# Peptides against a protein of PDB entry 4A54: the designs that were tried, part 50

Target 1, 94 residues: chain A of PDB entry 4A54
Amino acid sequence: MSVADFYGSNVEVLLNNDSKARGVITNFDSSNSILQLRLANDSTKSIVTKDIKDLRILPKNEIMPKNGTKSPSTNSTKLKSAETYSSKNKWSMD

## One batch from the design tools (peptide; made by RFdiffusion4, then SolubleMPNN)

Design b2_p18_5_s2 (from b2_p18_5, 5 letters changed)
Fold by OpenDDE base, seed 5:
Structure b2_p18_5_s2 (fold): chain B 94 residues (1-94), chain A 18 residues (1-18)
Amino acid sequence: as target 1 above (94 residues)
Amino acid sequence: ELEELTEKLKKAIEEELK
């Protein structure tokens, strides 16, 4: 499988600094090692893969702590809006 | 199911970075 197969997926990324980013995968630049996420505010966040501690794919209808709005995906699917926050909580996978 | 897909994504990232 390629990363492109996951374009439009909603993911949570845990960074090495224990901050978290949530967004829809819009692009992956293998040459520069950059994963791009569309965030809740429709901006794009570029994440260097070496800064990723862990990541997980989120369900489409996951309950979010804030106003869980839906955003468009590359696959024309409405997904939960992305959020960015810092957390010291233990990482858990679905 | 999502866990399996997550692992596939992680593997895909790893393979494309080689």
Scores: peptide ipSAE 0.679, ipTM 0.936, DockQ to the pose 0.672
Fold by OpenDDE base, seed 1:
Structure b2_p18_5_s2 (fold): chain B 94 residues (1-94), chain A 18 residues (1-18)
Amino acid sequence: as target 1 above (94 residues)
Amino acid sequence: ELEELTEKLKKAIEEELK
């Protein structure tokens, strides 16, 4: 499974500085280790993966950025549809 | 479950960074 399979998914990213970003995954640059998000204001945020403390995919009922998709859609790999899920305040990345 | 999808995403990131 590739990160591209999750393009269009709405995610919350917790950074190492304890700040958070929410947006739709629009691109992943593996060569430069950059995850790109489209934010609610249609701006783009590029996040270096080493700065990510944790991340989570948001429920489909969460506020979506403009032109975001509520569930992952891929024709290469079947993914489960986004569903209502209780948000956890637990951040752990191994 | 979104948690499962999240873990898949994390794994995908990890694998592509190798």
Scores: peptide ipSAE 0.664, ipTM 0.936, DockQ to the pose 0.582
Fold by OpenDDE base, seed 4:
Structure b2_p18_5_s2 (fold): chain B 94 residues (1-94), chain A 18 residues (1-18)
Amino acid sequence: as target 1 above (94 residues)
Amino acid sequence: ELEELTEKLKKAIEEELK
């Protein structure tokens, strides 16, 4: 699995300074070790992974604390379980 | 469980940082 599989997931990040950030994973830069979150105010927070003490995925129904501005519609990207239906092309030789 | 998904995410981060 890749981090990209979790794009759109709502997460809570606990930082080493004991601060917390909550947001949707929008990007991961492996080269620079940066996890990017979109916050409730639609701003972007870049977090260096070394500064992460802990991380957890939040349930879809968790009401992001509506700070005053418009609750971004958490488009619950349904984690489509990639059921790799290997359509066996049954080449029926007649 | 969300916990399992969380662990998978953590592992994915770790693996991509190698």
Scores: peptide ipSAE 0.681, ipTM 0.937, DockQ to the pose 0.602
Fold by OpenDDE base, seed 2:
Structure b2_p18_5_s2 (fold): chain B 94 residues (1-94), chain A 18 residues (1-18)
Amino acid sequence: as target 1 above (94 residues)
Amino acid sequence: ELEELTEKLKKAIEEELK
């Protein structure tokens, strides 16, 4: 599998400083080791992979807060989705 | 199921960083 297979997936990234970022994977630059996310405010965040402590894929049906609307999506490869999380503020793996 | 996909993503990142 390539990272491109996961474009459009909604992810939560835990950084080494224990901060979190949540967004849709829009690009991966392997040459520069950068994962790019589109955030709920439609901005883009570039994350250096070495700063990632952990990450998880979120369910497609999980609503990302964006002006009361659904999270961003892309026309990339469709992936399977699983169960919803009880708490959006809790770090848990499915 | 999402755990498995997550691990696949992590592995994909690792492989492309080599």
Scores: peptide ipSAE 0.656, ipTM 0.936, DockQ to the pose 0.576

Design b2_p18_5_s3 (from b2_p18_5, 6 letters changed)
Fold by OpenDDE base, seed 4:
Structure b2_p18_5_s3 (fold): chain B 94 residues (1-94), chain A 18 residues (1-18)
Amino acid sequence: as target 1 above (94 residues)
Amino acid sequence: ELEELTEKLKEALEKELA
């Protein structure tokens, strides 16, 4: 399976700074290690995967709060994070 | 149910970031 198979899923992301973000997965950029979420206010948040401590898929009808929530998280296995964030130019040739 | 899907998502992320 690929991350693209989960586009449209509602997720809660726990970041390394203990803040939380909730939104719908709209895109994943593997080259730049960026997960994009559409938030409740219809804005888009780009999350660097190295900043992700954990995540979980939420029910489709669950309310999406704004960024910066500090709600307790359930017990789960931590997500493996990317070690380095480096933006790549999509027009660059290898 | 959602827990299983969550694990699949985590696996997918891990594979594509490797």
Scores: peptide ipSAE 0.668, ipTM 0.933, DockQ to the pose 0.517
Fold by OpenDDE base, seed 1:
Structure b2_p18_5_s3 (fold): chain B 94 residues (1-94), chain A 18 residues (1-18)
Amino acid sequence: as target 1 above (94 residues)
Amino acid sequence: ELEELTEKLKEALEKELA
């Protein structure tokens, strides 16, 4: 499984400075160790992986203005993707 | 479910960064 399989997933990233970023995974540059998120304001945030303290995938029902977000899927698993208009900040242990 | 997916994402990150 590759990070690309998770493109379109909504994630919350906790950084080493204890700040948080929430957005949809749009790209991962393995050569430069950069994870890119599309934020709620449609801007792109590039995060150096070294700065990531923790991360979690959010339920697909999260606040993201983007419509028609691609649902990431693999041959074995359909992954959660961000959907518009939900204030859920809950993480299921499923 | 989301925990498992999260772990898979973390594993994928680790694998591609290695």
Scores: peptide ipSAE 0.640, ipTM 0.932, DockQ to the pose 0.613; fails the geometry check
Fold by OpenDDE base, seed 5:
Structure b2_p18_5_s3 (fold): chain B 94 residues (1-94), chain A 18 residues (1-18)
Amino acid sequence: as target 1 above (94 residues)
Amino acid sequence: ELEELTEKLKEALEKELA
C-alpha cells in the first residue's frame, strides 16, 4: 500500500514535542518527507515525518478538542478509492 | 478496524521513506 491510498483520511498526529495536529491527509512528499494535513479551518499544515512520534486514523466526525469543531469531512469512502487532492485525480485502490 | 488501518498507514510511510 501507499500513503496515497489514505488521502482523505482523518488523522491525529503526535509530534516529538508532544504537540498534536488533527486533519485530513491531502498529500505526502516522499522526496522531502513531508506529510500534509488539511485542518478544520481549511488551512494546510506540513509536517516533517521525522518529527512524528505517533499517529492514528480517526473517525470521520470526531470533534477536535481545541476549538470544538469536528475533523474535516471528505467525499472519500475509507480505502476503497484514493484521491490526489493536489491534482484532483481519483483512482481505485489497488 | 481503524487500528489496523493505522498500522497499514504507518507501514506505507515507512516503505516510502526508505
Scores: peptide ipSAE 0.638, ipTM 0.933, DockQ to the pose 0.592
Fold by OpenDDE base, seed 2:
Structure b2_p18_5_s3 (fold): chain B 94 residues (1-94), chain A 18 residues (1-18)
Amino acid sequence: as target 1 above (94 residues)
Amino acid sequence: ELEELTEKLKEALEKELA
């Protein structure tokens, strides 16, 4: 699997400085190790992956950034057990 | 389920950054 399979997913990122960022994954630059998020205010935040302490995918029910998508950009993405993020209408963190 | 997806994302990041 690739990070691109998760474009459009809403994530919470915990940084090494213990600050948090929430946004939709819009791009990943593997060459420069940069993860790009669209934030709730429609701005974009570029995060250097080495600054990430932890991250988690948020359920579709949570607040999404403006003009964000609640599903990955590709509906044909094959995830574990042939289940895609966009095919689910309810999520559990457990 | 979201936990498993999260782990898959982490794995993807690790692989592409290697």
Scores: peptide ipSAE 0.649, ipTM 0.933, DockQ to the pose 0.578

Design b2_p18_5_s4 (from b2_p18_5, 7 letters changed)
Fold by OpenDDE base, seed 1:
Structure b2_p18_5_s4 (fold): chain B 94 residues (1-94), chain A 18 residues (1-18)
Amino acid sequence: as target 1 above (94 residues)
Amino acid sequence: DLEKLTKELKEAIEKELS
């Protein structure tokens, strides 16, 4: 399988510094080793894979709270939980 | 299950990074 098959899945990423990020997988750049997540506040987070200690796919009903950090976003809407490993889940960029 | 899917995702990442 490819990482693209998991686009739209909700994941929790544990980083090497023990911080956590939760979001929907939106892109994976193999050449630059970057995993991109859309967070609950509709911002995007790019994670270098070497900084990932662990990750897990969350159940579709998992609540994704907004992160404590503010990111510039207009018309931000909390992300609806995407169904795990479903056919290219669609989400709004609003 | 989610554990299996997680494993598959991890394997996919590793494969594409190689």
Scores: peptide ipSAE 0.680, ipTM 0.937, DockQ to the pose 0.684
Fold by OpenDDE base, seed 5:
Structure b2_p18_5_s4 (fold): chain B 94 residues (1-94), chain A 18 residues (1-18)
Amino acid sequence: as target 1 above (94 residues)
Amino acid sequence: DLEKLTKELKEAIEKELS
């Protein structure tokens, strides 16, 4: 599989500095090793993959807080839908 | 399930970075 197959998925990313980011995968730049997330406020966060400690795919209807630390959650907002960067892939989130 | 999909995503990232 390719990362593009997961465009549109909601993910939580744990960084090496123990901060967390939640958003929809919009793009993956393999050349620069960058994973791009669209956040709940429609802003884009670019994450260098080497800074990722862990990640997980979230359920579709989960309320996702904005970028925060490892422990407490900040402002909880519902993530807006984001258009895929390229190739619309239909997949089951089961 | 989500656990399987997560694993596949991680593998896909690693594959494309290699």
Scores: peptide ipSAE 0.683, ipTM 0.937, DockQ to the pose 0.609
Fold by OpenDDE base, seed 4:
Structure b2_p18_5_s4 (fold): chain B 94 residues (1-94), chain A 18 residues (1-18)
Amino acid sequence: as target 1 above (94 residues)
Amino acid sequence: DLEKLTKELKEAIEKELS
């Protein structure tokens, strides 16, 4: 299994400084040893794995303290591919 | 269960960091 299989999971991370972070796993950078979490305030926190003392996966139904910010509906804005209208300038040489 | 999943996540992190 890869860390990517756990993207979207809610986790609690205990850091070596005894601080805690809770968020959804959004990315893992193996090259730089960075775990990225989306926090309840929709900010992103990057955590260096060496600073992690412990972590646990939380139940999906655990109400992350929603500050009243609406869960960002991942509106998959289908970026409509801008049809590059190739205006072929037909240079009509009269 | 969540404990098993947690273990698997930890193992995945360790494997990708090696």
Scores: peptide ipSAE 0.699, ipTM 0.938, DockQ to the pose 0.604
Fold by OpenDDE base, seed 2:
Structure b2_p18_5_s4 (fold): chain B 94 residues (1-94), chain A 18 residues (1-18)
Amino acid sequence: as target 1 above (94 residues)
Amino acid sequence: DLEKLTKELKEAIEKELS
């Protein structure tokens, strides 16, 4: 399996400094070792994998509170594994 | 289950970083 199979999944990331980040996996850059998350406030966070202490996939039914206006769901990503996740993906163009 | 999926994600990250 590839990390791309998990795009759209909600995850909680525990960092080495014991801080936590929650968001949807939007991208993974293997060359630079960067995992990108979309956060509840619709911002993006790039996490260097060496800074990750642990991570877990959150239940698909777990609602992450949005900070600000609700973004419409544009697409859903199906996992290659036995379980599937639906996520709200925001796509904006200038 | 979620534990299995989490394990698979971790393994995928490790594989692509190697």
Scores: peptide ipSAE 0.667, ipTM 0.937, DockQ to the pose 0.619

Design b2_p18_6_s1 (from b2_p18_6, 6 letters changed)
Fold by OpenDDE base, seed 2:
Structure b2_p18_6_s1 (fold): chain B 94 residues (1-94), chain A 18 residues (1-18)
Amino acid sequence: as target 1 above (94 residues)
Amino acid sequence: NELEELTEKLKKAIENAL
């Protein structure tokens, strides 16, 4: 499975500086190890993967970017998604 | 759950691309 299979997924990223970013995955630059997110204000944030402490895919019922995209579906890979999950903590889901 | 599984797959996909 490649990062491209997750384009359009809404994610929360925790950075090493304890800041957070939420957005839709729009691109991944493998050469430079950069994950690109579209944020709620329709701006773009580029994140170097080495700066990522943790990340999670968000359910569809959480806050989405204005121009959010549904969970990706490809001809070869079908991703499952869920609308609502009970969360044990901010980084784990049931 | 399914989102947890997908999250782990995404993490592995990033790791494998490094």
Scores: peptide ipSAE 0.652, ipTM 0.928, DockQ to the pose 0.605; fails the geometry check
Fold by OpenDDE base, seed 4:
Structure b2_p18_6_s1 (fold): chain B 94 residues (1-94), chain A 18 residues (1-18)
Amino acid sequence: as target 1 above (94 residues)
Amino acid sequence: NELEELTEKLKKAIENAL
């Protein structure tokens, strides 16, 4: 069983700093050990798995409380999408 | 319960991907 089997699941994540995040699992980066959640405000939060103290899957019908709890400004390191510069080296043989 | 079982499977899946 892989993390991908849980895409679309609603989870609560408890972090090592005792903050909580709730969201739907949208992606997992195995190379960097990053779990991505879509939050209630449609934003994406990236969580490094080493920072996870605990997690649980929530019932589908559990209304994600729009608790206006100030999500701690997790410095969303904007993973700048590496612009795949497709350098098409068109070797023009003249 | 089922959610607890699924939670443990998810935890294991994360651990196995490390």
Scores: peptide ipSAE 0.684, ipTM 0.930, DockQ to the pose 0.610
Fold by OpenDDE base, seed 1:
Structure b2_p18_6_s1 (fold): chain B 94 residues (1-94), chain A 18 residues (1-18)
Amino acid sequence: as target 1 above (94 residues)
Amino acid sequence: NELEELTEKLKKAIENAL
C-alpha cells in the first residue's frame, strides 16, 4: 500500500510545533518525503514528513476542504468523501 | 474503527516511503 492510494482523502495533520493543517492529499514526493495538501482556500501546503507529529483521515461529517474530491476506495474499503465545508482544526480520533 | 484503521495504513505507507 502506498501514499498514492490515499490521494483525494481529507486529513488533519498535527505538526511537531503543535500547529495543524487540514486538507486533501494531492501528492507525495517520496524523494524528499514531502506530503502535499490542498487546503480549504485551494492553496497548497507542503509538509515534510519529519515535521509530522500525528495525522488522521477525516470523517465525512467533519469540516472538510471545499474543493474536495471523493476519496478513493482501497482494500475493499471506501474512504469518506470530502464535502464543501470550511476548514476547522478539530482533533479527534475516529 | 474504519477511519482509524485507514489512518494507520496511511501512516505505514508514509513510513515505508522514508
Scores: peptide ipSAE 0.655, ipTM 0.928, DockQ to the pose 0.696; fails the geometry check
Fold by OpenDDE base, seed 5:
Structure b2_p18_6_s1 (fold): chain B 94 residues (1-94), chain A 18 residues (1-18)
Amino acid sequence: as target 1 above (94 residues)
Amino acid sequence: NELEELTEKLKKAIENAL
């Protein structure tokens, strides 16, 4: 199981300075040990993991203040792999 | 509860990535 399996989860993070952050996990940078959260105001907060004292996953139904962020309708655009049917039009030059 | 279990899995996933 990886951190990427939790992208889109709403979390509360308690920092070592006793401040709190709430947001949706959008990215994790393993090279720099940075957790990225989207906040209620649609801004992004980067948190260094060493500064995290504790964290918890929040239930989906906790009314984050509805700033009207439309749940991105994951229109699963089924990228129909255009099977390029190479119709070999064998142009028979007669 | 389920959320507590998922939280522990997330913590472990972070620790394993470090």
Scores: peptide ipSAE 0.675, ipTM 0.929, DockQ to the pose 0.692

Design b2_p18_6_s2 (from b2_p18_6, 6 letters changed)
Fold by OpenDDE base, seed 5:
Structure b2_p18_6_s2 (fold): chain B 94 residues (1-94), chain A 18 residues (1-18)
Amino acid sequence: as target 1 above (94 residues)
Amino acid sequence: KELEEKTKELKEAIKKAL
């Protein structure tokens, strides 16, 4: 599997500083090890992979960025706002 | 269950691309 196979997936990223970002994977720069997320406000966030503590793919029923794409296993639901967290939360996975 | 496996696959894909 390549990272490109997951383009359009809605993900939650936990950073090393315990902040969180949610968005749709739009690109991965292998040369620079940068994961790009489109956020709910249609802006792009670039994350260096070394700064990632953990990540998860969100369920189909989870909200997605306004102009996001669907993942192979998720449905897009428009976000009312970008969800960014300053603390670690428990994740539900299936 | 399925999302957990997909998440593992994504993590491995990132790791392999480094």
Scores: peptide ipSAE 0.666, ipTM 0.929, DockQ to the pose 0.689; fails the geometry check
Fold by OpenDDE base, seed 2:
Structure b2_p18_6_s2 (fold): chain B 94 residues (1-94), chain A 18 residues (1-18)
Amino acid sequence: as target 1 above (94 residues)
Amino acid sequence: KELEEKTKELKEAIKKAL
């Protein structure tokens, strides 16, 4: 198994300073040993693995409180298909 | 149990990448 197999997983990370971070694993830099998390506020946190005291994968159903960014109600302007009424010119044959 | 196992696997994956 590689760390990449866990991309998209929600994790809680306990740091050596007893602080906690929660986020989705978005990247892992093996060269620098950096775990990257996307946080609930859509910011990115880079964590050096040596600073990790413990971590756990959270269940998928744990709703990270997404601050409800009001999805802009894209007014789906229903492109009314311009029904081009083809006015059938009735060719009156005389 | 499943999440604990996956957590263990993630920890081992990190350890192997060091």
Scores: peptide ipSAE 0.683, ipTM 0.931, DockQ to the pose 0.718
Fold by OpenDDE base, seed 4:
Structure b2_p18_6_s2 (fold): chain B 94 residues (1-94), chain A 18 residues (1-18)
Amino acid sequence: as target 1 above (94 residues)
Amino acid sequence: KELEEKTKELKEAIKKAL
């Protein structure tokens, strides 16, 4: 069984900082260990798995309460796209 | 409960992918 088998599941994630996130699992990046959730406002939240303290799958009918619980300011660490500087080795033959 | 079992399976799936 893979994480992909749970795509579309509604989950509550408890983070190490005691903040909570609720959303639908849309993707899992195994290379970077990132779980992606679609939130009630249709935004996407990326969660590093090491920051997860606990999680649970919610019932399908559980209306994601639009309760204005202030989304803890996700410090979106903008992973600045490492510009892959393609070092074109210009082989100058003289 | 079914959801509890599914939750356990998800946790294990994440753990195996690490």
Scores: peptide ipSAE 0.682, ipTM 0.931, DockQ to the pose 0.587
Fold by OpenDDE base, seed 1:
Structure b2_p18_6_s2 (fold): chain B 94 residues (1-94), chain A 18 residues (1-18)
Amino acid sequence: as target 1 above (94 residues)
Amino acid sequence: KELEEKTKELKEAIKKAL
């Protein structure tokens, strides 16, 4: 299982400073160990995993106060994986 | 129980990605 398998899950994160954050997992940066949450106000919070004391997945029915903000259209931003075309420098020796 | 199990899996996934 990868963290990506949990994208879209509602979570409550307890931080080392005893503060709590609630939101939907939108991204995980493994290189920097950063968990990104979309909060109820549609802002994004980045959390360094070392600052996480505990976390739990919330049930879908926990009424996040639906502020009647429209379902963000899942614009599938196709992250065009920049295929780093390794320009094979064909050194054409003549 | 199911959410608790998924929570455990998420925690392990984070640990493995470190």
Scores: peptide ipSAE 0.681, ipTM 0.930, DockQ to the pose 0.621

Design b2_p18_6_s3 (from b2_p18_6, 5 letters changed)
Fold by OpenDDE base, seed 2:
Structure b2_p18_6_s3 (fold): chain B 94 residues (1-94), chain A 18 residues (1-18)
Amino acid sequence: as target 1 above (94 residues)
Amino acid sequence: EKLEKLTEELKKAIEEAL
């Protein structure tokens, strides 16, 4: 499986400095080992994987960052399993 | 738990991408 299979997942990241970040995985830069999260305030946080102490996927019912931007209702394929997370959210860039 | 399994798979996917 690839990190891309988990795009759109809501995660809690514990950093080595004991700070926490919560957000939706939007991108992963394999060349630089950077995980990108969209936060509750719609800002983007870039996290270097070496700074991650631990992470967990949050249940869908937990307070997802209010994506105030109408993410186009791409069919909420209920990311119930890794297989469901692999459902191509066709990021229509247009 | 299903979420625990998915979390481990994500961790593995990150590790494999390093």
Scores: peptide ipSAE 0.645, ipTM 0.927, DockQ to the pose 0.685
Fold by OpenDDE base, seed 1:
Structure b2_p18_6_s3 (fold): chain B 94 residues (1-94), chain A 18 residues (1-18)
Amino acid sequence: as target 1 above (94 residues)
Amino acid sequence: EKLEKLTEELKKAIEEAL
């Protein structure tokens, strides 16, 4: 699978400086190892992968950017609801 | 479980592109 298979997925990224970014994956620059997220305000954030401490894919019904969230097309798997997901630890996943 | 699997697949995809 490629990162492109996850375009449209909503993710939360924990950075090495302990800041967080949440957005939809819009692009990945493999040459520079840069992940691009569309944020809730429709701005774009570029994240160097070296600055990523951790990340997780979010359920579709969590707070999302305006353009919506897509599941990866390759796996054709629907994201879990926030209600089921929220009962777990912050970085625990369904 | 499904989201965890998808997350790990995404992480792997990023790592393979480095």
Scores: peptide ipSAE 0.647, ipTM 0.926, DockQ to the pose 0.626; fails the geometry check
Fold by OpenDDE base, seed 4:
Structure b2_p18_6_s3 (fold): chain B 94 residues (1-94), chain A 18 residues (1-18)
Amino acid sequence: as target 1 above (94 residues)
Amino acid sequence: EKLEKLTEELKKAIEEAL
């Protein structure tokens, strides 16, 4: 199976810095090893897979936390809404 | 647990794409 088979799945990601992110998988960039999540506030975050300590798929009915969850700001980048649902490699490397 | 199995498959899919 490919990561694309899991697009639309709700996941919780635990990062190496012990921060957590919850969101729906919208894209995966294999060239840059970036997992893209849509968050509860409709923003998109890009997470570098090397910074992922653990992850799990959540039940479909599990509520994504809008407030109270610490954003994985250290190893993820917020994308603008216009780029949120692009399935192609449309982001730049830092 | 179905979700546990799916989680492992997702982890594997990420690993294989690296």
Scores: peptide ipSAE 0.664, ipTM 0.928, DockQ to the pose 0.659
Fold by OpenDDE base, seed 5:
Structure b2_p18_6_s3 (fold): chain B 94 residues (1-94), chain A 18 residues (1-18)
Amino acid sequence: as target 1 above (94 residues)
Amino acid sequence: EKLEKLTEELKKAIEEAL
């Protein structure tokens, strides 16, 4: 599987400094090892993967604690099937 | 939990892309 198969997934990222970020995966830069998240305010956060302590995929409608806002209403899904919006590749998880 | 499995697959996908 590729990271692109998870584009649109809502994730929580725990960083090595114990800070947390929540957002939808919009891109992964393999050259720079950067995971990009779209946050609830529609801004983009770039995270260097080496700074990631842990991550998890969130349910589609989980509320983000910081702003009292729900996860971005885009292509976030509890992935039983993922359609890569960038490449139109469909992946179904059995 | 399916989300846990998906999370592990995502972690693996990131690792393989490095």
Scores: peptide ipSAE 0.621, ipTM 0.927, DockQ to the pose 0.600

